# Peptides against a protein of PDB entry 6A30, part 109

Target 1, 150 residues: chain A of PDB entry 6A30
Amino acid sequence: AQDADNVLQPIMDLLDSNLTLFAKICEKTVLKRVLKELWKLVMNTMERTIVLPPLTDQTMIGTLLRKHGKGLEKGRVKLPSHSDGTQMIFNAAKELGQLSKLKDHMVREEAKSLTPKQCAVVELALDTIKQYFHAGGVGLKKTFLEKSPD

## One batch from the design tools (peptide; made by RFdiffusion4, then SolubleMPNN)

Design b2_p25_4_s2 (from b2_p25_4, 12 letters changed)
Fold by OpenDDE base, seed 4:
Structure b2_p25_4_s2 (fold): chain B 150 residues (1-150), chain A 25 residues (1-25)
Amino acid sequence: as target 1 above (150 residues)
Amino acid sequence: SKSQERIKKLTEELKEAIKKGEVIY
């Protein structure tokens, strides 16, 4: 549980900082694309973090997220004015574009065998994150979420 | 866990935001 929390905490910080805002400023289709890219980022980060012992530190997880999502700074969600809203959408689109480029750099690392402990951490973390991204059925579809290796 | 509770809260917030369909331009 503690190991899962260590993995989840930086991810939750990222999600908290951005997704609520994106939900308010993005059309549904755009929002789903944002969610999908963020999901991929999260999965990539988790995979690397859990497979690579040196990256198990919470700080390293945060660094990985920041490395791939530099535009996703902790922002305060406020109701934008019309002018601000347009700029916010532009920024969100820019961030999404950066995430899409990351997809090409997602090297399918050789399937490393996980220890039972690592598997348990992954399962717990994935379940928690899937719940978030599913958002009671209005977010990403379960079928999409299940395509990610666990 | 604390993280699970936090994520539940965030999930509900996201859910409500999506449900309302409030797109602010």
Scores: peptide ipSAE 0.095, ipTM 0.639, DockQ to the pose 0.569
Fold by OpenDDE base, seed 1:
Structure b2_p25_4_s2 (fold): chain B 150 residues (1-150), chain A 25 residues (1-25)
Amino acid sequence: as target 1 above (150 residues)
Amino acid sequence: SKSQERIKKLTEELKEAIKKGEVIY
C-alpha cells in the first residue's frame, strides 16, 4: 500500500495541478482529447516509476514538471478573456506536445519483467487511475481505459 | 489508503468540472 502511494502521489500532483485548469477552459471534446494524452503520459510515468529505482523518479518527474510548470506559478488564475483562453489552450496543447516528445527522449528502458510485488502495486495504482479518468462515466470510456496497453 | 481518498476527491472535482464545462462552438 505504501509503495502504491509513492507511485500515485506524483501522478496525483500532476493531475491536480492541470486538470482543473483544462476542465475550465476546454470544450468537452477538447477536454477528452487532453485526457487521452494525459492518460498516455500517466501510463508511461507509472511504467517508469515502477521499473526504475524510486530515487531517480522524484527528480525526473519534479524536473519535468518544473520545466513545464514555470508558467503556472502565479496564483490568481484570472479567467483569461476569450483571446486569452485560446492562448491558454494553445499553450496547454504545446505543453502536451512537449510532454509527448519527452516520451521519445525518455529512454525506453527495456521493459524488465516486473516482480510479483511490483505487479500488485501496478495493478492497484492502475485501477485507481482508471477510476479517476473514468470520472463516474463522464470522463474517458471504460473500454478505452481497459484496452490501453498496460 | 490516503491516495485512494485523495483520488476519489479529485474524481469528484473532475466530474463537476466536466459538467460545468462550456461547449464553445
Scores: peptide ipSAE 0.092, ipTM 0.633, DockQ to the pose 0.439
Fold by OpenDDE base, seed 5:
Structure b2_p25_4_s2 (fold): chain B 150 residues (1-150), chain A 25 residues (1-25)
Amino acid sequence: as target 1 above (150 residues)
Amino acid sequence: SKSQERIKKLTEELKEAIKKGEVIY
């Protein structure tokens, strides 16, 4: 349980920082696409975090998020004017595009067989995140969440 | 766990945000 919390903390920090903003500024169809890409990102991040030794995990996720987050300074997110919203969507799309390229580099690390403990942590984390993205039925469909390669 | 509580809160916030988006549509 504690190991699952350690894996989930960086993910929750990412979600807290970005999803509330995206939900406010994105049209429904755009939001669904953003959620799908975030789901893929979260799955890939979890896979890396669980496969990589615990000590490097917080720093790697933090560095990945910081490298992408350096453009999102802690600045008081003024409700972007309509023009600012478009720029934010563009920046988010650019970041998502860069993440897609990172996926090709990430998949190449040989899936070392997860230990039973790692599997249990993954399962717990996956169930929690699936619940989040499903959002009581208004988010991503269960069928989509289940088809994602665990 | 603390993380599960945080994710539940985030889930509710996301749900409400999506719901509001649907009502504006």
Scores: peptide ipSAE 0.092, ipTM 0.637, DockQ to the pose 0.416
Fold by OpenDDE base, seed 2:
Structure b2_p25_4_s2 (fold): chain B 150 residues (1-150), chain A 25 residues (1-25)
Amino acid sequence: as target 1 above (150 residues)
Amino acid sequence: SKSQERIKKLTEELKEAIKKGEVIY
C-alpha cells in the first residue's frame, strides 16, 4: 500500500494541478482528447516510476511536472473575461504541449520483467488511475482504458 | 490510503466538471 502511494503521489500532483482546471475550461470533446493524452502520460510515468529505481525517477518526474505544471496557476479562480478565458485555454494548450513533449522524452524503457511486488503495485495503481479517468462513467470509456497498451 | 482518498476526491471533482460541461470563457 505504501509503495503504491509513493507511485501515485506524483501522478496525483499532476492530476490535481492540471485536470481540474482543464475540466473547467475545456469543452467536453476537447477534454476527452486531453484526458486521452494525459492517460498515456500517466501510464508512461507509472511504468518508469515502478520499473526504474524509485529515487531518480520521482525526482525527475517531480521536477518535470513541477517545471511544466507550475505554468497552470491554480489560483486564477476569477471568472475570466472572454480575453482571460482565451488566455487560459492558450495556457492550457501550452501545458498540454509540454506534457506531450514530456511523453516523448519519457523514452519507452524496455519492458523489464517486473517482480511480483512491482506487478501488484502496478495493478493497484492502474486500477486507481482507471477509476479516476473513468470518472463515474462520464470520463474515458472502460474499453479504452483496458485496451491501452500497458 | 491517503492516495486513494485523494484520487476519490479528484475523481468526484472531475466528474462534476464533466457533467456541468462548464466551459469557462
Scores: peptide ipSAE 0.102, ipTM 0.639, DockQ to the pose 0.549

Design b2_p25_4_s3 (from b2_p25_4, 10 letters changed)
Fold by OpenDDE base, seed 1:
Structure b2_p25_4_s3 (fold): chain B 150 residues (1-150), chain A 25 residues (1-25)
Amino acid sequence: as target 1 above (150 residues)
Amino acid sequence: SKSEERIKKLTEELKKAQEEGKVTL
């Protein structure tokens, strides 16, 4: 459980910051679309991460997320003007685009067979992420999350 | 766990955001 939490913390930090913002500014239909795209991105990233040895992941994901996260700290949450909201969406889309580049760096390591312990951690991580995106029923539908290729 | 607390936090934030007026984009 603690290992799964440690693996998920960097992803959840990114998701929490973006989803909290999108929840406040986006219409329900837009928010659902954003959640679906984030879900696909997270699943694709995890699929590639699982193929890579877990030990390199915390440092690489943490370092990549830290390099890009520096821009968001300073803004006192003034109610974003329409221009500020658009810029925030653009910045979030840019961050998501950079996660896709992380995807390309992760492809090159040979699929190492996971140990039973690693498999258990991955299963717990996947379940936790499904619960996160379901968000007590206000997020994505369970049927959508269960049919997503893992 | 920390993840469970973050799930709860997100759930509450999303609920509040649904109750609050949203900016139409």
Scores: peptide ipSAE 0.268, ipTM 0.773, DockQ to the pose 0.700
Fold by OpenDDE base, seed 3:
Structure b2_p25_4_s3 (fold): chain B 150 residues (1-150), chain A 25 residues (1-25)
Amino acid sequence: as target 1 above (150 residues)
Amino acid sequence: SKSEERIKKLTEELKKAQEEGKVTL
């Protein structure tokens, strides 16, 4: 449990700041779309960081931004016409891409399979982050969080 | 757990923001 908390602290620190800001400035429907895109980004970042061979931070960020950031520009997120909101979300996505260091906390050796202990920590961390995005029912629906981010 | 406390805090903040957003509309 303590190991999972330690792994999640950097993610939660980043998300707390960004989500608090978005909650204040976004209309409810916009906020919901932002939360969905951030969830997908977080889950893909965690998955790629843990499962894939070592990627450079720039390569990982570039891949995530191409998949999700271009989706924002293509109108996947109905943002109000203010260019500032889109740029803020893009910047938040870029910051989340820097969470590549999550691998260093979970995997002792690059490109090796997780030990059973490490798998248990990852599972607990994933369950905790799902609860975080659900936010007692005011965030994302459980049915959405249980689906693949792909 | 420290993470549980953070989840609770975020829940209350998001709830408050939604209530404030309804008042502004």
Scores: peptide ipSAE 0.295, ipTM 0.779, DockQ to the pose 0.488
Fold by OpenDDE base, seed 2:
Structure b2_p25_4_s3 (fold): chain B 150 residues (1-150), chain A 25 residues (1-25)
Amino acid sequence: as target 1 above (150 residues)
Amino acid sequence: SKSEERIKKLTEELKKAQEEGKVTL
């Protein structure tokens, strides 16, 4: 459990900051779309990070996510005019797009077989992220989260 | 756990946004 929390912490820090902001500024339909795209991105990033080199690169995802996440926090939250909210969404989408492109540059290190312990930590981490995106039923539907291509 | 606390926090924030009519997921 503690290991899973440690693995998830950088991702959740980014998600907490961004989702809190999006929840405040986005319309319902936009937020839902953003959540779905974030879910896909997180799952893809986790899959790649897990299938790629061992658990030591927690710092790389955390650093990459933190470098991208810090770019969003510097905007002094003036009450977003509709234009400011759209620009923040655009910037967030651009950052997410860069994370998606970084996906292509993540060196496919040979799929080192995860140890059973690492697999268990990853499984717990995935379950925790599913719960996070479900957000007590106010987030994404369980059926959507379960059908997400691993 | 720290993750559970974050889930709770997000849940409350999303609930608040939903109640304000900003979010229906």
Scores: peptide ipSAE 0.299, ipTM 0.789, DockQ to the pose 0.451
Fold by OpenDDE base, seed 5:
Structure b2_p25_4_s3 (fold): chain B 150 residues (1-150), chain A 25 residues (1-25)
Amino acid sequence: as target 1 above (150 residues)
Amino acid sequence: SKSEERIKKLTEELKKAQEEGKVTL
């Protein structure tokens, strides 16, 4: 539990700032869309960090942005802010590039395989992140979080 | 745990932000 907590602190620090901002500026439907994109970004970043340790932060971010950056435009999303929603997600993704700090906590060796202990920590971390994005029911639905690839 | 506390805090902040209305930036 303590190890998982320590691993999550950098993620939580980044997410707290971004989610607080988005909560203030986004309508409910927009906020949900943003949360979904952030969730995808976090999951993909974690996956890539674990599966592809030799990837640089820039490579991961660039790939994630290219893959997911179009996601918001597919929705009938009117943002109340002067900022384009795609730009907001882009900025959030750029900040979340610091999720590479998670790599240092999760991957001691450049090995593709996690130890059983590391797997347990990752599992606890994922469960906690799911709870975080669910946010007592005001965030994402549990069914959505459970169906998301880890 | 610290994470649990942060989850609770975020939950309240998100709820509050939804209730207070939206800030245009």
Scores: peptide ipSAE 0.296, ipTM 0.788, DockQ to the pose 0.610

Design b2_p25_4_s4 (from b2_p25_4, 12 letters changed)
Fold by OpenDDE base, seed 5:
Structure b2_p25_4_s4 (fold): chain B 150 residues (1-150), chain A 25 residues (1-25)
Amino acid sequence: as target 1 above (150 residues)
Amino acid sequence: SKSQERIKKLTEELKKAREEGKVIY
């Protein structure tokens, strides 16, 4: 459980930062779309992290997320006087766009077979992330989460 | 666990957003 928490920590830090903001500023249809895109991003990132580096490298997800998270501070595009909410949505969308580029920076290496311990950690991590996105029924539907590549 | 605590926190935030008409019903 502790290992799973450690693996999830960087992802959850990113998700908490973005989802809390989106929940506050987005209309329900926009929020749903954002949640779906974040879910896909997380799944793709995890898939690549599992396929490329050994699961022990907590540093890679953290480094990848940090590398894109730091880009948020510099990219203040002063958009003209839009409502504070519109600017926040634009900034959030830009952040999501930057996160999508993370996929392009991950080089596919040969898939390493996971040990039973690593498999257990990944399964627990996936279940936790599914619970996170489901959020007691106020987030994404279980059916959608279960159909995602995992 | 720390993760479960964070899930609970997010759940509450999303519930709040739902109550404000911002999240999927």
Scores: peptide ipSAE 0.267, ipTM 0.783, DockQ to the pose 0.426
Fold by OpenDDE base, seed 3:
Structure b2_p25_4_s4 (fold): chain B 150 residues (1-150), chain A 25 residues (1-25)
Amino acid sequence: as target 1 above (150 residues)
Amino acid sequence: SKSQERIKKLTEELKKAREEGKVIY
């Protein structure tokens, strides 16, 4: 469980910041679309990372997410009190664009078979992310989350 | 776990947003 939490920590930090912002500023239909796109992006990124050698997984996800997340100051997204909602959306879109670039840097190397322990950690991590996006029924539908993002 | 606590926190934030008419459900 602790290993899964360590793997998920960088992803959750990024998602918490972005989803909190989107929940505040987006209309219902826009928020739904954003959640679906974030889900697809996260799942595709994880799938590509799992195919990479195990030694790179914790460090690479952490390093890649930290490298792209360094622009997300750990600080309270001070929504500038006076920034036009348009500027907030633009900044959020820029952050999403950085996540998309992360996908491009994750080159699918030759897939090594995961150990049973690694498989268990990945399964737990995936289940946790599904629960996160479902958010007790107020987020994405379970039927959508069980579908392949491809 | 820490991840479960984060899920709970997000759930509460989205529930609040739903009450404001902004979320999916």
Scores: peptide ipSAE 0.248, ipTM 0.772, DockQ to the pose 0.385; fails the geometry check
Fold by OpenDDE base, seed 1:
Structure b2_p25_4_s4 (fold): chain B 150 residues (1-150), chain A 25 residues (1-25)
Amino acid sequence: as target 1 above (150 residues)
Amino acid sequence: SKSQERIKKLTEELKKAREEGKVIY
């Protein structure tokens, strides 16, 4: 459990900040779309991390998220004016788009088989992330989350 | 766990947004 929390912490730090903002500024349909894209991003990131050697995983996820998260400086998010809100959504969409393309830039390290312990940690992490995106029923539907390739 | 606490926090934020008509229900 502690190992899973350690793996998830960098991802959740990024998600918490962004989702809190999106929940405040986005309409229902936009928020749903953002959640779906974030879900895909997280799943793709985890898939790559699983394929990568375990020793670099925490640093790599953190580095990948930091490289793309540079635009999310902790600045006092002044409630963006309508124009600022659109720009923020645009920037977020741009960042998500860039993250999706990160697949092409990540050096495919040889898929190493996970140990049983590592598999258990990954399964726990995946379950936790699904719960996070479901958010007690107010987030993404379970059916959508379960159809995502694990 | 720490992760479960964060899930609860997000859930509360999304509930607030739903009450404002902003999120999925």
Scores: peptide ipSAE 0.231, ipTM 0.760, DockQ to the pose 0.417
Fold by OpenDDE base, seed 2:
Structure b2_p25_4_s4 (fold): chain B 150 residues (1-150), chain A 25 residues (1-25)
Amino acid sequence: as target 1 above (150 residues)
Amino acid sequence: SKSQERIKKLTEELKKAREEGKVIY
């Protein structure tokens, strides 16, 4: 459990910052679309990280998300004035675009078999992320999360 | 866990957004 939390921390840091911002400033339809895209991005990133050699399990997702998430101000999203909101959405979209590009650059390295411990950590991480995106029923539907290609 | 705390925090933020009519769920 602690290992899974450690692996998830960088992802959650990025998601917390982005989703909190999006929840505050995005329209309903935009927010839903952003949530779906973030879900796909996270799943794809995790898939690639898992398939990638065990070199740095925690550091790669974290580093990838940090490298691309460094642009998302760690700061308390001061609700910008309406004019600032558009710029924040643009910046957030730019950051998401960078994450999407990262997906394209992450070459599927040879699928190394995960150890049972690694599998357990991944399963727990996936479950936690599903719970996170479901957000007690106010986020993405469970059916959508389950149908998403893992 | 730290992750569960973050889930709760996000849940509250999304609930607030939903109440404000910003979330379509």
Scores: peptide ipSAE 0.271, ipTM 0.784, DockQ to the pose 0.426; fails the geometry check

Design b2_p25_5_s1 (from b2_p25_5, 12 letters changed)
Fold by OpenDDE base, seed 2:
Structure b2_p25_5_s1 (fold): chain B 150 residues (1-150), chain A 25 residues (1-25)
Amino acid sequence: as target 1 above (150 residues)
Amino acid sequence: ELEELRKKFTDPYKKFLEEQKKKAE
């Protein structure tokens, strides 16, 4: 239980922060696209967190969080102009893209068979994240979430 | 509307945390 929370909380904090931002700046159609990309990112991050020793991912998530967090501290949130919102999406997408490239550089060490405990944590985490992204039907479709090769 | 949308995303996680807290008690 605590292990699942330890994995989920950083992801959920990241997602909440990003979704709050994206919900403010994106139209519904754009938001759906962003959600799809975030879903892919989360799945990839989880895959890495499971496959890679825990130490490197916490620093990576922390670094990603820190990069996104630095944007929040400075003062009066001038509503980013439409151009600034687009740039933020682009930067987020670029960071997501860099994470995909990092996937290629992270030597898939042989998928060490997850321990049964790790599998259970992952399953619980995945279910929670699926529910998060589904958001009672306003988010991603269940069919899309289920087609993600786990 | 945005807060309501946010809530719909966060509610599942909140429920999860509450359930985990209940199991730890």
Scores: peptide ipSAE 0.124, ipTM 0.650, DockQ to the pose 0.419
Fold by OpenDDE base, seed 1:
Structure b2_p25_5_s1 (fold): chain B 150 residues (1-150), chain A 25 residues (1-25)
Amino acid sequence: as target 1 above (150 residues)
Amino acid sequence: ELEELRKKFTDPYKKFLEEQKKKAE
């Protein structure tokens, strides 16, 4: 239980920050696409955070996302024209894509089989995150969430 | 509207935390 919260809290803080930003700037169709990319990122992050010792990955995810949060402080946010929103989404998607490629560099560390306790934590965390991304039906479809490799 | 949308995403996690708190009591 506490272990699941320790995994979920950083992810939820990240998702809340990103969703708040993206919901302000994105249309519904774009938001759905962003949610799909965030889902992939979260799944990859959870796999690493639970399989890898907790210290290194929490700091990397926090640091990568904290670096992008700081860029928004300075400018009087004139509502960017439709073109500027698309560029921000493209940049965010590119950054998420780079995080996916970081998978290839970290894959070399032996996928240690999860202990039964770790499996239970992962299962609970995955269920909570699936519910989060489904958001009572306004988010991602259950069929998409279930097709993710567990 | 944005806050309501955000709430729909965060409600499952809030429910999880409340359930864990009840189990710890």
Scores: peptide ipSAE 0.130, ipTM 0.656, DockQ to the pose 0.416
Fold by OpenDDE base, seed 3:
Structure b2_p25_5_s1 (fold): chain B 150 residues (1-150), chain A 25 residues (1-25)
Amino acid sequence: as target 1 above (150 residues)
Amino acid sequence: ELEELRKKFTDPYKKFLEEQKKKAE
């Protein structure tokens, strides 16, 4: 139980801190696009934290965020050209990349299969994150969240 | 309206924390 909160708290704090900003500057359609990109980033971070050995090199997370951040630039979300909104999304994505330090709370065990305890923690964390992004129906659709391959 | 929107996003995590607290007592 405490282990699940150790995983969730940094993610939720980061998402909550940026949500108000995104909701203020984005139209409903743009906000949904931002939420989809944040969902992909969170899922990718969790997957890599589980599958990849401790990335000692801060450089790999930066490269992954930069690869996904370049994907955000090619999606011509015409954010109004004058607002630092794109830079703010990029900064938020960069901060989400620092959630790789969450790896210290997920036991640095070797590339072995997750223990049953670790699986239970991840499942509980994923369920809570899905509920966050769904937001009682105002966020992402359940069908979208369920189709995201873990 | 913005505060209501934020609450809808934060409520699931708040419920999670309350459930964990009840299990620890």
Scores: peptide ipSAE 0.356, ipTM 0.848, DockQ to the pose 0.416
Fold by OpenDDE base, seed 5:
Formats: sequence, C-alpha cells, structure tokens
Structure b2_p25_5_s1 (fold): chain B 150 residues (1-150), chain A 25 residues (1-25)
Amino acid sequence: as target 1 above (150 residues)
Amino acid sequence: ELEELRKKFTDPYKKFLEEQKKKAE
C-alpha cells in the first residue's frame, strides 16, 4: 500500500502540474494528443524504474520525472495571448517529444523479474494511472490505455 | 471548467489515497 503511494506520488504531482498547464492552452483534441504523449512518458519512466533499480528508491522515478518535468515548469504561465498559446503547445509538444526520444538511448537491461510484491505494487499503480488518464471518460479511451501493456 | 476537469483527473488518485488511509487504520 505505502509502496504504491511512493510510486504514484511523484507521477501524480508531475501529471497534475502538466495537466493544469495543458488544459489552459489546449483544445480537447490537442489535450488528448498531449495526454497520449504523457501516457507514453509515464509508461517509459515506470518501465525504466522497474527494470533498472529495485523499486525501493522513490527518488529515481521522481528525479527522472522531475528532470523531464522541470523543463515544463519553467514555462512562466503568462496569460496566453492567442499567439502565446500556440507557442506554448508547440514547446510542450517539443519537450514531450524530446522525452520520448530518451527511450532510444537507454539500453534495456534484462527485465529483472519483479517479485510478486513488486508486481502487485506496479499493478495497483498502473490501475490508478490508467484511471487518471481516463478521467471518467473525458481523457484517453480505456481501449488505448489497455493496448499499452508495457 | 478547468477545476472541474482537473478534478476528474485527480479524483481517482484521491480515492486511492483515501483507501490506503482506511487500510492503515
């Protein structure tokens, strides 16, 4: 239980921060695209954190997500003038795109088999994250979230 | 509208935290 919260807290903090920014500047269709990229980022980050070090260090997910998310926080939310909103979306998309490319440089170390306890924690965390991204139906479709069995 | 949208995203996590607190009691 506590272990799942330890995994979720850094992810949710990042997602909440990003959602607030993107929801202000994005139309619904653009927001869905951003959510898809965020989903990929979260899945990739979780995969790396699970595969590389033992899940015990909350610091790694938080640091990876923060290192990647801090690039987004420095966007001083100037009240979007119509021109500024498009540029912010472009910058946010560019930042998310750069984060997706980070996948190509990390050598998949052999997926150490998760212990049953670690599997349970990850499953609980993934379920909560899927619910977050679905957001009662206003976010990503369940079918999309289920197809990424990463 | 933005706050309502945010709430829809954060509600699942809030529920998760509440459930964890109940289990720890």
Scores: peptide ipSAE 0.304, ipTM 0.812, DockQ to the pose 0.412

